# Peptides against a protein of PDB entry 3C2G: the designs that were tried, part 4

Target 1, 209 residues: chain A of PDB entry 3C2G
Amino acid sequence: IRTFDLLGLLLHDSDAIDGFVRSDGVGAITTVVQYPNNDLIRAGCKLLLQVSDAKALAKTPLENILPFLLRLIEIHPDDEVIYSGTGFLSNVVAHKQHVKDIAIRSNAIFLLHTIISKYPRLDELTDAPKRNRVCEIICNCLRTLNNFLMMWIPTPNGETKTAGPNEKQQVCKFIEIDILKKLMSCLSCEGMDTPGLLELRSTILRSFI

## One batch from the design tools (peptide; aimed at target 1 H12)

Design b2_p27_3 (made by RFdiffusion4)
Pose (drawn by RFdiffusion4):
Structure b2_p27_3 (pose): chain A 208 residues (1-190, 192-209), chain P 27 residues (1-27)
Amino acid sequence: IRTFDLLGLLLHDSDAIDGFVRSDGVGAITTVVQYPNNDLIRAGCKLLLQVSDAKALAKTPLENILPFLLRLIEIHPDDEVIYSGTGFLSNVVAHKQHVKDIAIRSNAIFLLHTIISKYPRLDELTDAPKRNRVCEIICNCLRTLNNFLMMWIPTPNGETKTAGPNEKQQVCKFIEIDILKKLMSCLSCEMDTPGLLELRSTILRSFI
Amino acid sequence: EEEEEEEIEEEAEELEEELEELLEELE
């Protein structure tokens, strides 16, 4: 845990996190967080979140790491882990087609739907720290969804990709009534939460 | 930040109206 904390302090900028990724740091973190201990898991995922915007993640073999992290996000009961995992997912799929492909084959879009759906409306959360966390979680999920949807929107540049039935059923779950009601309620609930502004802006983008 | 909130609220109201019209057409 202290090693995770120390690496978190050392990796202050882009060159450092890229150096860590080229040294197989992401694979090391994911291997270590297989140990069933929540403090250790929370610390490893915090560091993964920190290095998630690394451009070197375009070169790292993610065929095994990514499905493992999606499974962890799916079953781990604590919000800090969900926060870190979904934050990492949003950055790791960004600008990387083959990584989006890995995530789709592992049902990443279906998982985003499940993560958003499990939380009550923001107005039903009393403690401010927790409400802000659910708010950032939902925001992370929708930012991940938006990084996927770009593939299938006609671009005059000429890269009109066709969605397979697998991608179609996952994306279409986001027009089911339950999640639309929840998403529209985040847009209008009446809340002093620092992450609310970014959340509402991201929701509008998801609908667009 | 207040101007951005106001713009978001206007866009949210337009979106809600469009979603209601689409639900009525589907019914």

Design b2_p27_3_s1 (made by RFdiffusion4, then SolubleMPNN; from b2_p27_3, 12 letters changed)
Fold by OpenDDE base, seed 2:
Structure b2_p27_3_s1 (fold): chain B 209 residues (1-209), chain A 27 residues (1-27)
Amino acid sequence: as target 1 above (209 residues)
Amino acid sequence: SEEELKKIEEEVKKLKEELEKLKKLLE
C-alpha cells in the first residue's frame, strides 16, 4: 500500500506513467491484486486506472493481465474497484485493436452488460456519491462498448472487421430498454463524458442501421 | 524527469520483490 501511494505521487505525467508501464508496472500491480486483500486490490486498481491511458500499453503484453482484471471486476463487490477496473478497461482498449480482441475473446462484451445490469437505476440511488460512482461505472462500460463497436463500423478506406455471431448477440443486449434507460440516465449526471456517451449512442444506432 | 523515472523503476522493482517474497511465503 505504501508503495502504491508513493507510485501514485510519482506518476503525475505521461512520461512517468509510460516509464512505469515499460517497467512492467501493470504486471506487478496485477500480481498484487490477486491476493485476497481488499485494500491492496483497491489501491492497485486505482493505480491501474491512473496509468490506463499510457501509450506504452500498446506494446505491453496484456494477454494474461486483461482476462484477470475482467474476472476481478466481474466478482469484486467494491464499487471503487469496479470503477477503477472498468475505467482501466475503457482506456486500455482505446485505439488498440489487439487489446480489443483480447477483451472480446475474454467475454468482455457480456461482462459489460452484466456490470451495467447489476446496478440499480440512478434515480433509485439517493446517496449522491454512490450515484455518481455508479454512473461513472456505467459510463466506463459504455465507453468500452463504444470502442468495440467502432471496430465494426465501415471506414472509408479500409476493410472493416465483422463481428462474430456471438459478439453480435452480446451487443444486441445493450439495446434492451433497461440498458438504454441507464445510458440516458448517465447523460443527466453532472461531470460525465457527455460527448462520449453521445458518441456511443450514435455508434449503437449506426451498428443497427 | 530522469530522476523521477529511476525512482519509479526502483519502486516497481521493490514491489516485484515484495510480491516474490509473498509468493514464496504462500507456497
Scores: peptide ipSAE 0.161, ipTM 0.725, DockQ to the pose 0.011
OpenDDE base, seeds 1, 3, 4, 5: peptide ipSAE 0.156, 0.159, 0.154, 0.152; ipTM 0.719, 0.727, 0.719, 0.715

Design b2_p27_3_s2 (made by RFdiffusion4, then SolubleMPNN; from b2_p27_3, 12 letters changed)
Fold by OpenDDE base, seed 2:
Structure b2_p27_3_s2 (fold): chain B 209 residues (1-209), chain A 27 residues (1-27)
Amino acid sequence: as target 1 above (209 residues)
Amino acid sequence: SEEELERLKELVEELKKKLEELLKKLE
């Protein structure tokens, strides 16, 4: 835990973060958080989130890392872990087709739906910090979904991948009224990535037109 | 930046060592 704190202090700029990732830092964290210690898991996932936008992740093998993290956020009860994990996921899949593919093969789309469905409506949460954290988690999930959906939107000059039937079915779950309500509720939260959520809305609409 | 990178590498190795120690305790 102390080591994570120290790392957090050092990982304050993009170069340091990138260096950490190039040094297999993500793999190291992932290995460490396999120890059944909630404090360690929390600290590790927080650190993962901090480095999740590193460019070096594009060259990092994630075949073993990503499925593990997906399993972790699927079962872990701590919202902080879920927040960090979903945040990591949303960032790591961004602009990385191969990472998206790994995530999708690991049932990430369904998992995102599961996570969103797990949480109550934001208006039912009276504790502001809890509400905000839940909102952030949902936003992370939706942002990740957006990244997936964008793969299947035709580009003017590019070959567009087609979603498989299973993926399409899983995506369809996100147009459920309850999910849409949660999306809309997130848009009303202060400090959220409103542009990103609006982009998702647009992407969803385009995906079903 | 090179020194910082080296420090980061050292910290990564430290994490790995700590894990190994923990795993030994669980065995």
Scores: peptide ipSAE 0.028, ipTM 0.542, DockQ to the pose 0.010
OpenDDE base, seeds 1, 3, 4, 5: peptide ipSAE 0.025, 0.025, 0.026, 0.024; ipTM 0.540, 0.540, 0.546, 0.532

Design b2_p27_3_s3 (made by RFdiffusion4, then SolubleMPNN; from b2_p27_3, 11 letters changed)
Fold by OpenDDE base, seed 5:
Structure b2_p27_3_s3 (fold): chain B 209 residues (1-209), chain A 27 residues (1-27)
Amino acid sequence: as target 1 above (209 residues)
Amino acid sequence: SEKLLEEIKEKVKELEEKLKEILEELE
């Protein structure tokens, strides 16, 4: 725990972060958080979030790491872990087709649906810190989903790809009336990424309609 | 399991070593 905290304090420079990632720092963290200690898991996931936008991640194999993290956030009922985990996911899949594929194969789209489903509507949350954290989690989920869906939108000079039947089913499960109601409730929440939500809406329309 | 524990110990050591390297670079 202390090690993670110290590393987090020191890794503010992009080159330092890249160096850490090149030394398999992400793998090391994911190994450590396999120990059944909630504080350790929180600290580790937080550190993952801190290094999640490192350029060196493009060269880091994530075939084992990403499925593990997805499973962790699936089974761990901790807002801080979920926040850090979804934040890591949203950053690591950005602009990386290979990573997106790994996540999708690991049922990430449906997991995002599950995460949003577990939380009440934001207007039902009276505790401001809790409400804000939930908003952030939902934003992470939306950003991630948007990145997935964009793969299947034709671009003038880009490669055309179509979603498979499994992916379509996962997306359909995401776009449920109850989920949409929750998403709409987020628009009035302070700190919500409204542009991101609108972008997702646009992406959905372009992808499947 | 003991195997997992040993692996964790090794990874913790690696992180500590990396921390040391970073600290040395900052001095």
Scores: peptide ipSAE 0.231, ipTM 0.799, DockQ to the pose 0.009
OpenDDE base, seeds 1, 2, 3, 4: peptide ipSAE 0.225, 0.145, 0.226, 0.061; ipTM 0.799, 0.749, 0.792, 0.587

Design b2_p27_3_s4 (made by RFdiffusion4, then SolubleMPNN; from b2_p27_3, 12 letters changed)
Fold by OpenDDE base, seed 4:
Structure b2_p27_3_s4 (fold): chain B 209 residues (1-209), chain A 27 residues (1-27)
Amino acid sequence: as target 1 above (209 residues)
Amino acid sequence: MQEELERLKRLVEELKKELEEKLEELE
């Protein structure tokens, strides 16, 4: 625990974060979160989120890290772990095609749907901190989905990856009425990335046309 | 830069060691 707190204090600038990642810091944290200690898992996932936008991650092998993190998010009921893990996922897949491919092969699309489906509607949550955290989790899931869908949009250069039939079927679950209601409820939350949610909505619509 | 990188490497190794010790205590 003390070492995580110290690392969190040192990892404030981009150079330190990149240095940590180049030193296999992400691999170290993922080893840590394998322990059945909730406080340690929370602290480790929080640190993963802090380094999730590091440029050095583009050169880091994630084939062993991502499947493990996805499984941890799937089985762990803690909102703080789910928040940090989905935040890490959304950042690490951004602008990295090879990382998107690893996540998709690891059933990430289905997992994102499962996470969103697990939480109640935001209008049913009376506790403001809980409501805000749930909204952030849903937004992280939706941002990750947007990053996946963007791979299948035709580029001006005519190179388009086609989604497989299984991926298309999993994406279709996000147009279910209950998922759409949750997306709409997130748009009403203060301090949310409303432009990003609107972009996702546009991307979803374009994926079904 | 190099000195800071070496410091971060040491902290990562210390973290790994602290956690290996905790695993051994839980087994």
Scores: peptide ipSAE 0.173, ipTM 0.714, DockQ to the pose 0.010
OpenDDE base, seeds 1, 2, 3, 5: peptide ipSAE 0.060, 0.064, 0.024, 0.025; ipTM 0.634, 0.629, 0.545, 0.571

Design b2_p27_4_s2 (made by RFdiffusion4, then SolubleMPNN; its pose is not in this set)
Fold by OpenDDE base, seed 2:
Structure b2_p27_4_s2 (fold): chain B 209 residues (1-209), chain A 27 residues (1-27)
Amino acid sequence: as target 1 above (209 residues)
Amino acid sequence: EELEELLEELEEKLEELIEEALEAKEE
């Protein structure tokens, strides 16, 4: 959609992005993507991704926005929407406990597992653009999961939150053999955040062992 | 019509913010 493309071209300045976010731009995009138009949804989610690392998001209420986005990527089969949505999720939960809590309450961990489960192994994808996009999606999922797990790792200077039994069960799904095979296939992908995957492994071990 | 209005409103809001950000840098 021309509007979002134009907006995307204008959002190269961090101050403009922060201004947009402070003016409830994320809410505005979320309202627009409620319309059942695939091109609109794709464009809107892409724009959300572009603003997802804005500092102003730390002060933005995401209680309604985040559950909506999670539902959107759950029901929408479009790789571009899933890419943008998981990218948004990974960025907005970073270093923001309250946002992590919202995401977890909205079954984000299970959704991440569902997304990974949906895609074939990367070595089974012959189309390079598709393979790369799937790899990026998996990376976004893993980064998000890592961000969740980091909450439950004891720190020297504070009370560590404990994962609930449901969260633990959902995390345990990532060590299923089929999931692990898919994750291993990602390690061979060019551009894969191998350090991030290794960090996730370390985080899982520290969280549950 | 409602969607077009929402898109137009979003575009206007963003344009205003960009203009404000550009003006603030020239100051």
Scores: peptide ipSAE 0.150, ipTM 0.708, DockQ to the pose 0.108
OpenDDE base, seeds 1, 3, 4, 5: peptide ipSAE 0.142, 0.147, 0.145, 0.137; ipTM 0.695, 0.705, 0.700, 0.700

Design b2_p27_6_s1 (made by RFdiffusion4, then SolubleMPNN; its pose is not in this set)
Fold by OpenDDE base, seed 2:
Structure b2_p27_6_s1 (fold): chain B 209 residues (1-209), chain A 27 residues (1-27)
Amino acid sequence: as target 1 above (209 residues)
Amino acid sequence: SSARRREELFRLIEELIEELKELAKEL
């Protein structure tokens, strides 16, 4: 825990963050958080989120890391872990086709749906901090989905990857009325990435037209 | 200098990563 706190204090600069990632810091965190200690898991996932936008992650082998984190998010009931983990996932897949492929092969699309489905409607949450955290989690999931969907949108100058039949089926679950209601509820939350959610809405529409 | 401070920072980061790796071996 102390080591995570110290790292958290140091990893505010982009060069420091990249240095940490190049030094296999993400692998080190993921190894440590395999121990069944909730405080350790929270601290580790928080640090993962903090470094999740590192450019060095494009050169980091994530084949073992990402499936582990997806599993951790799947089984861990803690909203803070889910927040950090989904945030990490959202950031790490951004602009990285190979990472998107790893995530998709690791059943990430279905997991995102499961996470969103697990949480109540935001209007049912009376506790503002909890409501905001749940909104952030849903937004992280939806942003990650957007990153996946963008792979299958035709670009003017390139061969578009086609989604497999399983991926298409899993994506179709996000147009369920309950999921759409949660998306819309997130748009009503103050301080959310409204542009990102609007982009997702556009991407969803384009994926089904 | 800014360069020296950066080097010291990176050294500390590497030390802390090593501490994490050691902790993981003890878990």
Scores: peptide ipSAE 0.304, ipTM 0.821, DockQ to the pose 0.914
OpenDDE base, seeds 1, 3, 4, 5: peptide ipSAE 0.298, 0.298, 0.298, 0.292; ipTM 0.818, 0.819, 0.819, 0.815

Design b2_p27_7_s2 (made by RFdiffusion4, then SolubleMPNN; its pose is not in this set)
Fold by OpenDDE base, seed 5:
Order: structure tokens, then sequence, then C-alpha cells
Structure b2_p27_7_s2 (fold): chain B 209 residues (1-209), chain A 27 residues (1-27)
């Protein structure tokens, strides 16, 4: 725990973060958070979030790391773990086709739907810190979904990947009225990436037309 | 910068020690 907090203080610039990632720091954290200690898991996932945009992650093998993190988010009820883990996922899949493919094979689309589904509507949350954290989690899930859906949109050169039948079925769950209401509720949160949510909306519409 | 690199190396070594302890508890 203290070690992760200290690491988080040292990893303040992009070069230090890239150095940590090149030294298998992500593998190190994921090994440590296998210990069943909630405070350790929180601290480790927070540190994972901090390094999640590192350029060095493009060269890091994530075949073992990413499925483990997805499983951790699935089984852990802690909002801080889910926030950090979904944040990590949203960043790590960005601009990395191979990482998107690993996440999808690891049932990430279904997990994202499960996470969004388990939280109440934001208008039902009276505690502002809790409401904001839940909003951030939902937005992390939706940003990750956007990154997946963008793979299946035709490029100007006419090249496109096709979603498998299972992935298509899982994506169809995100157009359920309750999910769409949660998406819209996020637009009312202060400090939200409203342009990103509108981009997702556009991407969803383009995926179903 | 050199002091921060040394502190980072010490903390990475601590993580490796924790990993080895976890491995020994699984045996």
Amino acid sequence: as target 1 above (209 residues)
Amino acid sequence: EEEEEEELEELLEELERIQERLRLLEL
C-alpha cells in the first residue's frame, strides 16, 4: 500500500511512467494485487490507472494482465477498484488494436454492460462524491465501448473489421433504454467529457444503421 | 532526477520482494 503511494508520487512525468512500464511495473502490480487485501487492491489499481496512458504499454504483453484485471473488476464490489480498472481499460485499449482484441476475447463488452447495469441511475444518488464516482465509472465503460465500436466503422479506404455474432449481440445490449438513460444522465454531471459521450452516441448510431 | 530514479529502483525491488513472498505462500 505505502509502496504504491510512493510509486505514484515518483511517476509524475511521462518518461518515469514509461520507464516503470518498460521494467514490467504493470506485471509487478498485477502480481501483488492477487493478494486478497482490499486496500492493496485499491492502491494497485490506482497506480495502474496512473500508468495506463504510457506509450510503453504498446510494447507490453497484456495477454495475461488484461484478463486478470477484467476478472478483478468483475468480482470486486469496490467503486475505487472499478473506477481505476475501467479507467485503465479505457486508456490501454486506445489506439491499440491488439489490446482491443484481447479485451474483447476476455468478454470486456459484457463486463462493461454488467458494470453499468449494477449502478443505480445518477438521479437516485444523493451523495455527490458517490454520484460523481459512479458517473466516472459509467463514462470509462462507455469510452471503452466507443473504442471497440470504432473498429467496426468503415475507414475512408473502405477497410473495416466486422464484429463477430457474439460481440454484435453484446453491443445490442447497450441500446437498451436503461443503459441509454444512464448515458444521458452522465451528460448532467459536472466536469464530464460531454464531447466524448456525444461521440459515443454517434458511434452507436452508426453501428446500428 | 538521480535521487528519484534510485527511490524508484528501491520501490521496484520492494514490489519484487512482495511478489516472491506471495509465491512462497502459494507453495
Scores: peptide ipSAE 0.026, ipTM 0.539, DockQ to the pose 0.042
OpenDDE base, seeds 1, 2, 3, 4: peptide ipSAE 0.022, 0.025, 0.023, 0.014; ipTM 0.431, 0.421, 0.468, 0.323

## One batch from the design tools (peptide; made by RFdiffusion4, then SolubleMPNN; aimed at target 1 Y83 N91; its pose is not in this set)

Design b2_p29_1_s4
Fold by OpenDDE base, seed 2:
Structure b2_p29_1_s4 (fold): chain B 209 residues (1-209), chain A 29 residues (1-29)
Amino acid sequence: as target 1 above (209 residues)
Amino acid sequence: MKIERNPEKVEVTDEEIRRLVEELRRLAE
């Protein structure tokens, strides 16, 4: 924990973050969080989030790391861990086709739906900090989904892939009324990535209409 | 997702980072 605290203080610039990633820091965290210590898991996932936008992640082998993280956020009961993990996921897949592919092969789309579905409606949460955290988690999941969906939208300057039948089926789960309501609720939350959520909404609509 | 960072930059060397990563690995041993 002390080491995590120190790293959290030191890794505030892009060079330091890249240095950490190049030094296999993500792998080191992943090793630590395999132990059933919630404090270590929380600290580790928090640090993962802090380095999740590192450019060096594009050159990091994530074939083993990412599936492990996905399993962690699937089962871990702590919202702080889920927040950090989904945040990391959303950033690490961004602009990295090979990472998106790893995540999708690891049933990330279905997992995202599962995570969103397990939380109550935001209007049912009276505790503002908890409501905000839940909203952030949902936003992280939806942002990740958007990153996946964008691969399948034709662009003049981009390579377009086609979603497989399984991916299509998993994506279809996100047009459920409950999910859509949660998306809309997130749009009304202060401090949320409203532009990103609007982009997702547009992407979803274009995908299904 | 935008990562919130402290405006004050702390200088750290690659060697220091490497040592800290190694320390993390020791926690897992």
Scores: peptide ipSAE 0.575, ipTM 0.932, DockQ to the pose 0.748
OpenDDE base, seeds 1, 3, 4, 5: peptide ipSAE 0.566, 0.565, 0.573, 0.564; ipTM 0.930, 0.930, 0.931, 0.930

Design b2_p29_2_s2
Fold by OpenDDE base, seed 2:
Structure b2_p29_2_s2 (fold): chain B 209 residues (1-209), chain A 29 residues (1-29)
Amino acid sequence: as target 1 above (209 residues)
Amino acid sequence: MKIKRPKTPRPPNLQEIIDELIEELKKLA
């Protein structure tokens, strides 16, 4: 059975994913994705996406993998790698301040903008699979942005982190008309994370108004 | 918010699959 077939057996069970992570599965993937082989990189990133919501990741240091993954998705032209990598990023930063801080220090906000900016408008994509994949990538980026913005929203107890000046400047790029149009286009796509995109829209409004 | 994943039935030999997967990943490294 190929390594990837074994993965397919685990992908849909949360305890399986937690078990894999507890067995240093993220470390194993991290080693594999450093190999200069596009197929291994694609497969490793796909696996990272599948484990990205695991509870066991709370005990897994991400200081090494996260900067590496961010660099990988910055330079790699493969939509599947970008999809998986941005999906991983969105999930691991969710509700994890420490991971958000690592990502932000690694220029993740700017990278998200760069990724969204490089893709054409969805209405220019006639191939439905490609259009859907691009939409998913944009959604992953925007979800990640939402997760960052949420940490700067006041809590009921009045505790709030303040975005630095660089982060504020980088966030301001997401209110550019082209980015907003892409957000709106993603909202019109069927099967997308519409609740997440609506949350982002609300978060943007609360952050800039 | 997080990406939601589909749920499927758990394989009966989950730990064996995990162990094999880890070993196969190590061989690729």
Scores: peptide ipSAE 0.156, ipTM 0.737, DockQ to the pose 0.538
OpenDDE base, seeds 1, 3, 4, 5: peptide ipSAE 0.159, 0.148, 0.156, 0.172; ipTM 0.742, 0.734, 0.753, 0.747; seeds 1, 5 fail the geometry check

Design b2_p29_6_s3
Fold by OpenDDE base, seed 2:
Structure b2_p29_6_s3 (fold): chain B 209 residues (1-209), chain A 29 residues (1-29)
Amino acid sequence: as target 1 above (209 residues)
Amino acid sequence: SEKEKELEELFKEAEENYELQDYYSKPVP
């Protein structure tokens, strides 16, 4: 724990972050967070989030790391872990087709739906810190999902991949009545990624129905 | 806010359109 805190204090520079990642720092963290200690898991996931935009991650094999982290956030009912984990996921899949494919094969779309579904409506959360954290988690989920959907949106100059039937089914879960009501409740939340929410809805309705 | 109301109406319309599409996609007996 103290080591991760110290590392977090030292990793403020992009070159330092890249150096850490090149030295298999992500693998090291994922090894350590296998220990069943909530504080350690929180600290490790927070550190992962801090390095999640590193350029060196494009050269890091994530085939074993990403499924493990997805499983971790699935089974760990901790807002801080979920926040860090979904933030990490969002950043690592951005602009990386191969990483998106790994995440999708690892049931990431369904996991994102599960995460959002577990939380109350934002407008029903009276505790401001809790509401804000949940809002941030939902924003991370939306950004991640939109990053996935980009693979299947036709571009004027590019060949578009077609979503498989399972992926399409998982995506369509986000337009079911119950989840839509939850997503609507986000509109009143300060700091909500409203453009991302609208993008998600628009993309699903136009391209996946 | 007026913006929130507008967005809520857009969600409602989208939901209704989805339901209608699903309705019309059902095989007519």
Scores: peptide ipSAE 0.018, ipTM 0.416, DockQ to the pose 0.034
OpenDDE base, seeds 1, 3, 4, 5: peptide ipSAE 0.032, 0.026, 0.015, 0.028; ipTM 0.507, 0.497, 0.438, 0.514; seeds 1, 3, 5 fail the geometry check

Design b2_p29_7_s2
Fold by OpenDDE base, seed 5:
Structure b2_p29_7_s2 (fold): chain B 209 residues (1-209), chain A 29 residues (1-29)
Amino acid sequence: as target 1 above (209 residues)
Amino acid sequence: EEEEREEEERRLLEELLKKREERLKRARS
C-alpha cells in the first residue's frame, strides 16, 4: 500500500510515468494484484488507470498483462476495480491495432457485453454517486467497443479489416433488443457527459444501418 | 449543426431498434 502511495506521487509528471512504465511498472502492478486482497487490487487497478495513456506503454508488451486484467474484471464484483480496469482497457486499445487484437482474442467484446448487462438502467439508480460511476463504466465499455468496431468500417480510400465469424457473433450481442433499449436509456439521461455513448451511436449506425 | 446531427442519429438508432423488434416479432409468429 505504501509503495502504491509513493508511486501515486510520481504520477503527476509525464516523464516519471514513462520512467515507471519503462521499468516494467505495469508488470509489477499486475504481479501484486494477483494476491487476494481487495484493497490492494483496487489500488493497483487505479494505478494502472493512471498510467494507461503513457507514451511508453506503446512499447510495452501487453500479451500477458491484458488477458490477466480482463479476467480480473470478469471475476471481481467491485465497481472501482471495474471502473479502473475498463478505463485502462479503453486507453490502451486507443490507436494501437496490436493491442485491440490481443483484447479481442481474449474475449474482450463478450466481457464488455457482460459488464453492461450486469448493471441496471441508469434511470433506475437513485443514488447519484453510484449512477455516475455506473455511467463512467458503461462509457468506458462503449468507448472500447467503438475502438473495435471502427476497425471494420469500410473507408473509401483504405483497406478495411473484416471481422471474423467469432467477432461478428460477439458484436451481434450488442444489437440485441434489451441491450439497445439500455443504450437508448443511457442516451436519454440528461446532465451526464457520455462521449462513449455518442461515439458508439455513430459507429453503430455506420456498422449496422 | 452538432445538435441537429445528434438528433438525426438518435432517430436513426430508434428506427433500427424498431426494425429489430419487428423482425423478432415476425420470427416468433
Scores: peptide ipSAE 0.026, ipTM 0.434, DockQ to the pose 0.012
OpenDDE base, seeds 1, 2, 3, 4: peptide ipSAE 0.024, 0.021, 0.021, 0.020; ipTM 0.422, 0.446, 0.457, 0.452; seed 4 fails the geometry check

Design b2_p29_7_s3
Fold by OpenDDE base, seed 1:
Parts: structure tokens; sequence; C-alpha cells
Structure b2_p29_7_s3 (fold): chain B 209 residues (1-209), chain A 29 residues (1-29)
């Protein structure tokens, strides 16, 4: 735990972060969080989030890492773990088709839906820190969804990936009224990524209307 | 069924835009 905190302090520079990632730092963290210690899992997932936008991740094989992280998020009820894990997922899938494919094969779409569905409506949360954290989790999930949906939107040249029937069915769950209401409720939270939510709105329109 | 689903989605997305506008109004106040 303290070691991860110290590492986090050292990883304040982009070059240091890239160096850590090149040294299989992500693999090291995922090994450590396999131990049943909640504090260690929280700290490790937070560190994953901190390095999740590193350029060096483009050269890091995530085939073994992503399925493990997704499973960890699935079985762990901890908001901080879910926040960090969904944040990591959102960042690593961005602009990386091969990573998106790994995530989808690892049932990420269904998991994201499950996570969003788990939380109550934001208006039912009276504690501001809790409400904000839940909103951030939902936003992480929705940002990831946006990245997936964009793969299946035709480009001007007519080229597009075709979603399989299972993927299409899974994605359709995100236009359920409950999910859309939670998307709308996120706009009521202070400090939220409103442009990102609007991008998702546009993507939903292009995908489902 | 598909038409009804589409209609509902459009209505919800319009509401999303309304909420966005309200957020922006609050931020300016």
Amino acid sequence: as target 1 above (209 residues)
Amino acid sequence: EEEERRRRLEELLEELERKREEQLRRARS
C-alpha cells in the first residue's frame, strides 16, 4: 500500500510513467492485486488509473491484464476499485482498436451495463462525495461505451466494423430508460465531463436512431 | 415496436439536451 503511494509520487512525470509501463509495471500491479487485501486492491487499481493514459501502453500486451481487471471489478463491490478500474478501461480503449476488441471479448459491455444498473439514481444519494463518485463511475462506463459504439458507425468512405449479433444486443441495453435517465442525471453533477456526455448523445443518435 | 423505441429515445435525448442547458445556466449564475 505504502509502496504504491510512493510509486504514485514518483510517477508525476510522463516519462517516468512510460518507464514504469515499459518495465511491466501494469503487470506487476495486476499481480499484486490478486491478493485478497482490500486496501492493496484499492491502491493498486488507483495506480493503474494513474498510468492508464501512458503512451507506452500502446506497446503493452493487455490480453492477460484486461480480463483480470474486468473480473476484479465484477466481483468487488468497492466504489473506489470500480472507479479506478472503469477509469483505466475507459482510457486504455481510447483510440486503440485492438484493446477495444479484447475488452468486448472479455464481456466488458455487459459488465458496464451491470455496473451502471447497480447504482441508485443520483437524486437518491444525499451524500455529496458518494454521489459524485457514483457519477464519475457512470461517466467512466458511458465514455467506454462511446468508444465501443464509434467502431460501428460508418465512415465517410463507407467502411465500418460490423457488430456481431451478441454485441449489438448487449449495446442495446444502454438505451434502456434507466440507463438514459442516469446519463441525464450525470449532467446535474458538478464538475462532470459535459462535452463527453454530449459526444455520447451524438453517438447514440447515430447508432440507434 | 421499433418506431416506439425510436420515439422514446428521441424524447429522452431531447430531455438530455434540456438538462445540459440547465447545467450551463447554473454554471453562469
Scores: peptide ipSAE 0.057, ipTM 0.627, DockQ to the pose 0.013
OpenDDE base, seeds 2, 3, 4, 5: peptide ipSAE 0.025, 0.023, 0.036, 0.022; ipTM 0.587, 0.570, 0.592, 0.574

Design b2_p29_8_s1
Fold by OpenDDE base, seed 3:
Structure b2_p29_8_s1 (fold): chain B 209 residues (1-209), chain A 29 residues (1-29)
Amino acid sequence: as target 1 above (209 residues)
Amino acid sequence: IEERLREAREKQAKDFDKVIELAEEAKKE
């Protein structure tokens, strides 16, 4: 725990973060968070979030790391772990097709659906800190989903992948009326990534219409 | 520019409602 906190304090610039990632720092964190200690898991996931946009991650094999993290998020009821984990996921899949593929094979789309389904509508949350955290989690999920859907949208100059039957089924489960209502409720909340939600809405429309 | 953004948002909202309708129909099957 203290070691991760200290590491977080030392990672102030992009070069330090890249150095940590190149030294298999992400693998080290994932090894440590395998122990059933909630404080350690929180600290480790927070550190993962801090390094999740590192340039060096593009060269890091995530085949063993990402499925583990997704499983951790799935089984852990802790909002802080879910926040950090979904934040990590959203950042690492951005502009990286191979990472998107790993996440999708690891049932990430269904997991995102499960996470969003677990939380109440934002308008039902009266506690501002809780509402804000839930909002951030949902935004992380939506940004991740947007990144997945974009792979299957025909672009004039790009190779488009076709979603397999399993992926289509997972996406269909995600686009349920209750989920869509929650997304719409997010647009009315202050502090939301409104541009990201609008982008997702556009991506959904292009994917299904 | 603001008027164009408003029109784009309104169009996007209408299109999203269609997606919701399609999703509801797919559950009945």
Scores: peptide ipSAE 0.019, ipTM 0.447, DockQ to the pose 0.038
OpenDDE base, seeds 1, 2, 4, 5: peptide ipSAE 0.000, 0.017, 0.018, 0.018; ipTM 0.217, 0.446, 0.473, 0.466; seed 1 fails the geometry check

